# Designs tried in a protein design run: peptides against a protein of PDB entry 6GMG. Part 108

Target 1, 331 residues: chain A of PDB entry 6GMG
Amino acid sequence: DSDDRVTPPAEPLDRMPDPYRPSYGRAETVVNNYIRKWQQVYSHRDGRKQQMTEEQREWLSYGCVGVTWVNSGQYPTNRLAFASFDEDRFKNELKNGRPRSGETRAEFEGRVAKESFDEEKGFQRAREVASVMNRALENAHDESAYLDNLKKELANGNDALRNEDARSPFYSALRNTPSFKERNGGNHDPSRMKAVIYSKHFWSGQDRSSSADKRKYGDPDAFRPAPGTGLVDMSRDRNIPRSPTSPGEGFVNFDYGWFGAQTEADADKTVWTHGNHYHAPNGSLGAMHVYESKFRNWSEGYSDFDRGAYVITFIPKSWNTAPDKVKQGWP

## One batch from the design tools (peptide)

Design b1_p29_2_s4 (made by RFdiffusion4, then SolubleMPNN; from b1_p29_2, 11 letters changed)
Fold by OpenDDE base, seed 4:
Structure b1_p29_2_s4 (fold): chain B 331 residues (1-331), chain A 29 residues (1-29)
Amino acid sequence: as target 1 above (331 residues)
Amino acid sequence: MIEVRPSSLTAEEAELINNAGKEAEEAAK
């Protein structure tokens, strides 16, 4: 278990961060220093700087999910997820491609499927949808108005999302956001909320009833986006890690990256904030580190994962956890 | 401090991280 997890101590509100360090083209720092930066840059509620609460520090201490948890204000539900999959590429590579030397057929198919996902297009789809949602939110003072606006926007763009039912994560996401209902949050006023984006990396081969090969090398058919909408059915994601292929090998179940609501048009210049593991300063894993990565660094992922989804959720506009501009590192 | 990242973990380390993930999920409920 993770009994050695420790909640990072409080940092003085006005304590400035130490400089971040470069790490594999990223900006990297220890979790306590991230808390300092967070308090200076992202903590503002209604324009007022806030000390990270004990609860928030506890969320953050869980590591891989903690950064997204703190900044979104809720544990990721991952219900409104988008991706892009090149079906033609996949079919063509399966037909005309060949396994590499020493690569099994299952490994080959899993790899081809992984490579058939376009992370940039998936991210762009999420941004597109978030923009539509934000337009629908702008002047909507109740959920009905928001939904009406959303449907109109989708109709104008001839977007397939207009065909989703009312219970779809697409339409229910706002009402299912705790901060939307909070008095100091949205207070049930959609115009006080904005759409934000985070990303999850995970393993496709999670079906325990499937072949061992799929669990080891991926399920080529799993977690593909629906045509037209780009929606990924995340209901079968149970945070099951990739199965080991050799003794001593282990894989992590997921990784999360926080994007928020950056307005940078160039995807390659966007900054993604993520953590390595839970905070265990006195344990074998050591202190938690937080990374601020460019999109190319984030989207590259790890061999632990063969799927990447870009998820939309909502936060109050009064929060500054998702500013339009994010500066990598410190200073 | 040791930097531990996915794809460079032992089975034991991965298990610890995954357990923390499960704990986080339970804590959020």
Scores: peptide ipSAE 0.613, ipTM 0.898, DockQ to the pose 0.595
Fold by OpenDDE base, seed 3:
Structure b1_p29_2_s4 (fold): chain B 331 residues (1-331), chain A 29 residues (1-29)
Amino acid sequence: as target 1 above (331 residues)
Amino acid sequence: MIEVRPSSLTAEEAELINNAGKEAEEAAK
């Protein structure tokens, strides 16, 4: 239980953040200071700065999911997820490669599978799709118009997503977004919404009916993107962590990173905002910290995870939680 | 590169974090 979890206190709306601590391409700060930055930079609704509400602070306090939760306005559903997997590389490495010294066959295969994912291409795919969606949203004043626009855009690009079912996460994502239906959000007007991106790191070996080796070292066949579309079936992601390989070892079930709608063309220069763990200033884990990492730092992930997905959701254009430009750290 | 959390979590630490994740999911309902 997270009995030690504490909701960060409210920060005065006019309080400026303290400087972030730079470290190896990322900027770090305590959660309370992030709230200050958030209020100054990201809190705006219809151009007006807002104090982070108690509800938002509570969401944030849950840790790694909290940043994405606060900025997207909803708990991540992860249904519209993209990745890129190099099948040729995978097959070639399995055929011609060898386990490292002390590495089991299962560990080798899991590692090779993990390394066969191209994070940059996965991210780029999500960005491409988000761009298509944004074009479809721009002049659509009802969902039908949005869907028609989307299909036209996909047809023009000969995109395999055009073949997705109408009930697929791809086409249903907008209607399933709470903020789209809110009066002060989209108000059922697609043109008031924009596509945004976040990323989830998780473990492939979540099938409890599979071998122990897959649970420990990964399932090489799990959570691969569909050819052509890049869509990842996330239905089997149940937030089950990697199984320990040694006594006393433990792994975290997921990590989330917020990208939003940055327009920086160079993926390596994009900024990803994420948290370490739930806020427990008086507990063993300590205070929650928020990190603003460059893509390289984020995409590397941790040993806890062997999959990364780039997920599209929607927020109202009136929100400033996904600006075109994100500055790392403070000032 | 420096990890944002310990490179090796104990079972107890991981459980705490994971429980918080479950609580978050429940709170979102």
Scores: peptide ipSAE 0.605, ipTM 0.910, DockQ to the pose 0.834
Fold by OpenDDE base, seed 1:
Structure b1_p29_2_s4 (fold): chain B 331 residues (1-331), chain A 29 residues (1-29)
Amino acid sequence: as target 1 above (331 residues)
Amino acid sequence: MIEVRPSSLTAEEAELINNAGKEAEEAAK
């Protein structure tokens, strides 16, 4: 029950973390220990360590989304999302492939669609766009200058995003970021902001008006990226989990992973931070755990999900929640 | 690699998260 969720207690600012536990290529720790690490490594505002506030601890307590929430400074809206889908692979597999033994046609199509998404290319697209945005931000002191710079960058690269409407999530994302407008944040100065990335895993078969098969095995046509831009319309994502395929089976509604603004060129070496569930130390679920996973571990996802999106948002450059280098675990 | 699955949220908890998301989206308009 939601009543079991508890806000983790405050940790002393100078308390050092306990060692993380290795977990199949991941580094794992309890949420309280992550708060300790966060205060030592990620809490800095204008170069000064900060104690995680009660509000931030409350956000964090929500589990997987909480990690992204506390580090981005806002609840994920997922408006500026990217993915990569291999349409040729999808068509070819549907044409030349066949259902496995015991696999229904719907299950086959859902699986083929899932396998036609390329997580690495989706991530790369988001990084590419974030880089373009960061260049546009760098010397822009008002939103108009930022937008002009962005359009020029896109034109130079012949990027299809140049054709997006001015009100699209792509162009409106910055002005719709609360921290951009905050006096102690961007203060309406784009050059004080930087683009950051997080990822969401979710289920495609969320349309209640669709067939039960799509809800069980996925909707092959749902949440595909637009050609050229890679933009995913996330408006129909309502955090509805996969429908059970057998009695007693249950699925999780989503997973969130925080990447930030790491500069590591090798995707396989990037670190993704995520949580398992909401913090319920006195409940059946137990204490929340935080994981730091390599891209391979993150991008693999779970059977609960058949879609992965890479989302761009913005944070003030004065925050250290998205450093250039993230070290897995502790020490 | 052993799958480390996140715990399932209750329906009530999912609704709370959805509501928070909607509020955030509305605030961003």
Scores: peptide ipSAE 0.024, ipTM 0.667, DockQ to the pose 0.218
Fold by OpenDDE base, seed 2:
Structure b1_p29_2_s4 (fold): chain B 331 residues (1-331), chain A 29 residues (1-29)
Amino acid sequence: as target 1 above (331 residues)
Amino acid sequence: MIEVRPSSLTAEEAELINNAGKEAEEAAK
């Protein structure tokens, strides 16, 4: 029950983390120990360590979304999302492929659609766009200057995003970032902000008016990126989990992974931070655990999900929640 | 490989978060 969620207690600012534990190629620790690491490594504002506030601990306690929440400074809105989908592969497999033994047509189509998404290319697209945005931010001291710079950068790169409407999440993302407007954040100065990335895994078959098969096995047509831009319309994502295919089967609604602004060029070497569930130390689920996974482990996802999106948001440069380098585990 | 499934939110918690997100979006406007 949601009533079992507990806010992790405060950790002393100078308390060092215990060693992380290996878990299936990931570094794993309990949430309290992650708070210790966070305070030592990621808490810095204007170069000064900060104790994780009660509010931040409360956000963190929500599980996987909590990790992204505390590091981005806001609840994920997922408006500026990117993915890569191979339409030719999808069409070809549907035409020439066959369902596996015991696989229904709906299962087959759902699987083929899932397999037609390229997580690495989706991530690369998000990084590319984030890089463009960061260049546009660098010397912009007001939003108008940022937008002008952004348009110029896109034009120079012949990027299809240049054709997006001014009201598109792409152009409105900065102004809609609370930390941009905060005095101790961006203070309405784009040059004080930087683009960061997180990822969301979710289920495509969320339309309750659709067939039961789509809810069980995926909607092949849902949450595809727009050609050229790679933008995914996330408006229909309502955190509805996959429908059970057998009695007693249950699926979770989403998973979030925090990347931030790592500069590692090799995607496979990037570190993604995520949580397993809400913190319920006295409940059936137990204490929340935090994982630091390599991209391969993150992008693999779970059977609960058939979509992955890479989302761009912004944080103040004065925050250290998105450092250039992230070390997996502790020490 | 023991699949560690994220069990992040109950339906009720998801609704609360969705509402909080909407409020945050409105406040950001």
Scores: peptide ipSAE 0.024, ipTM 0.670, DockQ to the pose 0.192

## One batch from the design tools (peptide)

Design b1_p30_1 (made by RFdiffusion4)
Fold by OpenDDE base, seed 3:
Structure b1_p30_1 (fold): chain B 331 residues (1-331), chain A 30 residues (1-30)
Amino acid sequence: as target 1 above (331 residues)
Amino acid sequence: SARRAVTEEEAEKILEKNEEAEEKAEEEAE
């Protein structure tokens, strides 16, 4: 029950982290130790180290989403989401493939749809778009200049995003970012902002009016990216978990992983930071743990989820929550 | 390990606050 959630205590600003522990090819630590690392590495505003505030510690305590929340400065809205779906693979496997022994037709179709998403290509698309946005931001001192630069960059690349409506999440994302408007943030100056990336894993079969099979095994047609743009309509994502397939089975509603603005060109070497559950040190779940995973460990996901999206948002350049290089673990 | 994220209700409340903030920002920009 979420009622067992506790805000982690404050950590002294100069307290060094304890060493992280290896866990299934990732680095793992308890949330309090992550706060120590965060204060040493990611807390900097205008080059000055800061203690994680009570509000930030409260955000972090929410688990996987809390890691993205504290580093992005806002709860994820997921409006600017990208994915990659191989329609030819999907059609071919449906036509020529066969259900496994004991697999229903709906289970087969859901599995084939899940397998037709390419997490690496989805991530690459988000990185490409974030790069275009960062170029558009660099010398723009007002929103109009940013939008003009963005349209020009998209036209030069013959990118289908140039055809998006001016009110689309793609063009509205910057102005809808709270930190862009903050005096100590962007102060309405796009050149003070940078694009950052996080990922969300979720379930496709969220429509309560759909068949029970879609809720149990996935909706093959849900949350597909638009051709050419790679944009995913996230408006139907209501954080509804997968329906149980057997008695006593329960699924988690989502998972979030923070990437930020790493410059590592090899996707497999990128580090994704995420939490296991909300912080409940006195409850049945126990203390929250934070993981720093390589892309393979992150993108593998769980049986709870059949969709992955890569989302772009913005943070002030004065924040150090999205450095060019992320070191896995401690020291 | 047990995985428990934010409840649907808590997530929805936070999202609603963010959407309201976005709507106000759009109205001020018109």
Scores: peptide ipSAE 0.125, ipTM 0.776, DockQ to the pose 0.102
Fold by OpenDDE base, seed 2:
Structure b1_p30_1 (fold): chain B 331 residues (1-331), chain A 30 residues (1-30)
Amino acid sequence: as target 1 above (331 residues)
Amino acid sequence: SARRAVTEEEAEKILEKNEEAEEKAEEEAE
């Protein structure tokens, strides 16, 4: 229950983190210790270390989404989302594959659809687009200049995104970013902003009008990327969890992982920061933990989810929440 | 461990606020 959520207390600005604990290839810590790390490493605005504000601590307390929220400066809207789906693999497996023993047809189709998504290619697409956007931002001092630069970059790369509507999430994402308009943020200057990436895991079978089987085992046709662009229509994502397949089974509605703007070319070496659940130190869930996972550990996901999207948003360059290099754990 | 981050209701409320803010931003840009 949301009623058990507690805002983590403030941590002194100069308090150093305790060492993170290894957890199955991840680095793990309690949320309060992450706040300490965040203040030392990620809190800098205009080169000045900041204490995490009460508002930011409140955002963080929401769990997995809270990590992305505090680092991006806004609750995830997920509008500019990318994925990669191998349609030929999907069709071929449906045609030539067989359900496993005890697997229903719907379960088989849902599984095959899930397996037809390529998380690495989806992530790579988002990174490619973010790089194009960053080049377009570099010398643009107004939105018009940014959009012109973006169109030129896309044309040079023969990217299908050049054909997107001006009102598409792709072109509107910058102007719809609150921190772009903030005086201490972008101040309407695109060159003060940078593209950042986070990932969302969620369930495909969210349509309440669909069959119970789709809600239990996934909707094979839902949340596929558009051909050429890789854009995923996230408008149907209502944070509805997977339906139970057995009595007493429950699933989580989503997971969020923060990547930011790491420059590490090897996807497997990138670090993804995420939380387990909302902070409930006095409740049944307990204290929130923060994980710093490698891409392999992040992209593996959970059975709760059959979709992964890689989302682009923007933050001011003056923020250090998305550094070029992220170190796993502490020290 | 139950990894509930945000309740569906809370998420919807936050999303609604964000959408309203985006709509306002679009209106100001026109």
Scores: peptide ipSAE 0.144, ipTM 0.784, DockQ to the pose 0.104
Fold by OpenDDE base, seed 5:
Structure b1_p30_1 (fold): chain B 331 residues (1-331), chain A 30 residues (1-30)
Amino acid sequence: as target 1 above (331 residues)
Amino acid sequence: SARRAVTEEEAEKILEKNEEAEEKAEEEAE
């Protein structure tokens, strides 16, 4: 129940953050202190610091999705998602591997499928595509020019994305971004926008018509990337959590991590910002905490999830929510 | 600490509102 969710109070614009605390290789702080950091570092519109609005604080209060929401400017739609799956590894492990002691066949297959996803390669693919998109955006002053540039870039790279339908999430993502159409955002000018990345962790076994085993242990065939493009069909992701394997067990439905547009070439040095749960300072969950994690800490995920997707969206270049460099923690 | 994300129902409602807003914005742009 999200009934205990509270919007964090406003923080003075000039209030400096308190130091973050280390937490298992992450930097951790309470949500109010993240708001202070956000105002100092990420709030800038056209180079001017902004106080986080009540609406933005409300978005942030939703927890793990809230960080991505406030920084992207929209609730994640997850339409343009990428992953990497090693089909040869999967087939080989199924053929030559054996279930562990006490592991069911379905549990074994689900685990092998999970292990056949490569989070780093999925992230790399998303970064590659985002780079292509950014080049296509740079000098495009209308959507048609952007699409023409994009097709040209893809053709030059012999990228399989060039064969995607014009109505695919790949080509429609920009026009479907609210901030692109906003007067103070893109104002329908692609050159005012940039591609950004976030990640979602979720459960594969969401099909209610499937076997109970798939809902408990994963669906090995679900949410695989298309060969060549790396695109994941996210249409079947309905935020359904993993089914309990034992009485009283419960799983979280998703996790979101914000990357933005960091230029750090080493994936292991990139910083991912995410929350633990919705803000409930007077409830059983307590105050929301925000984590700034290295890629390794993010990509490890939780047992709640067996899929990771790296999603591309767009924000105005005038926003500082996706800077080239993100510093972990404070100071 | 117990980790809890947005409920399925709440997430769906937010997504629906966003989709409706996107569709409306597309219709207004046509």
Scores: peptide ipSAE 0.178, ipTM 0.795, DockQ to the pose 0.105
Fold by OpenDDE base, seed 4:
Structure b1_p30_1 (fold): chain B 331 residues (1-331), chain A 30 residues (1-30)
Amino acid sequence: as target 1 above (331 residues)
Amino acid sequence: SARRAVTEEEAEKILEKNEEAEEKAEEEAE
């Protein structure tokens, strides 16, 4: 029951975190200890350490999405999402592959579709686009200058994103970022902003008008990236979980992982921060835990999900929620 | 571990509030 959610208490600004615990190649801690780490490492605005506000603690308390929410400064809208799908692999496996013993045709098709997504290539595409955006931001002092720079960068790279409509989430994303308009944020100055990345895992079979098989085993045609751009239409993502395949089975509706703006070139060495569930210390779920995972641990996902998207948003450069280097755990 | 993400209803409510805030910010910027 969502009614058991509690906002974590304030932590003293100078309280050092306790050591994280190793968990299957991840670093794990309770949410209160993550707040302590966050205050020491990520809280800085204009170079000054800050206590996590009550509002930020409330956002964080929502679990996996809360980690992305507190670090991005807004609830994820997922409008500017990227993925990579190997259509040739998909077609070849459907043609030449066979269902496993006990696997239905729908289950086979759903599995083959899931396996045809490349999380690493999807992440690399998002990083590429974020880099282009960051170059466009660097010397732009108004939105018009940013958009002009962005178009020039895309033209120079012969990127298919240059053909996107002016109303596309790609071009409107900065304007639609609250922190861009804030006086203490971007103050309408693109050069004060930077592109950041988070990831969402979700279920493809969300169409209630579709077959029960698609809801149980996935929709092989849903949430594919557009050719050339890698853009995913997320408009049909309504946070609907996978349908149970057996009585008593239940699935989670989504997972969110925060990457930010790490400069580590090796994807496998990047750190992804995510939560397990909403904070319910007095409820059946218990206290929220925060994980810092390597990309391999993040991208593996769960059986609850058959899609991954890498989403670009923006934060002020004055925020330290997306540093160039992220260390896993504590110390 | 029981993973309960934000409910669909809660997520929709938060998104709606954010969209309203964005629209208001756009109106104030015009």
Scores: peptide ipSAE 0.132, ipTM 0.778, DockQ to the pose 0.110; fails the geometry check

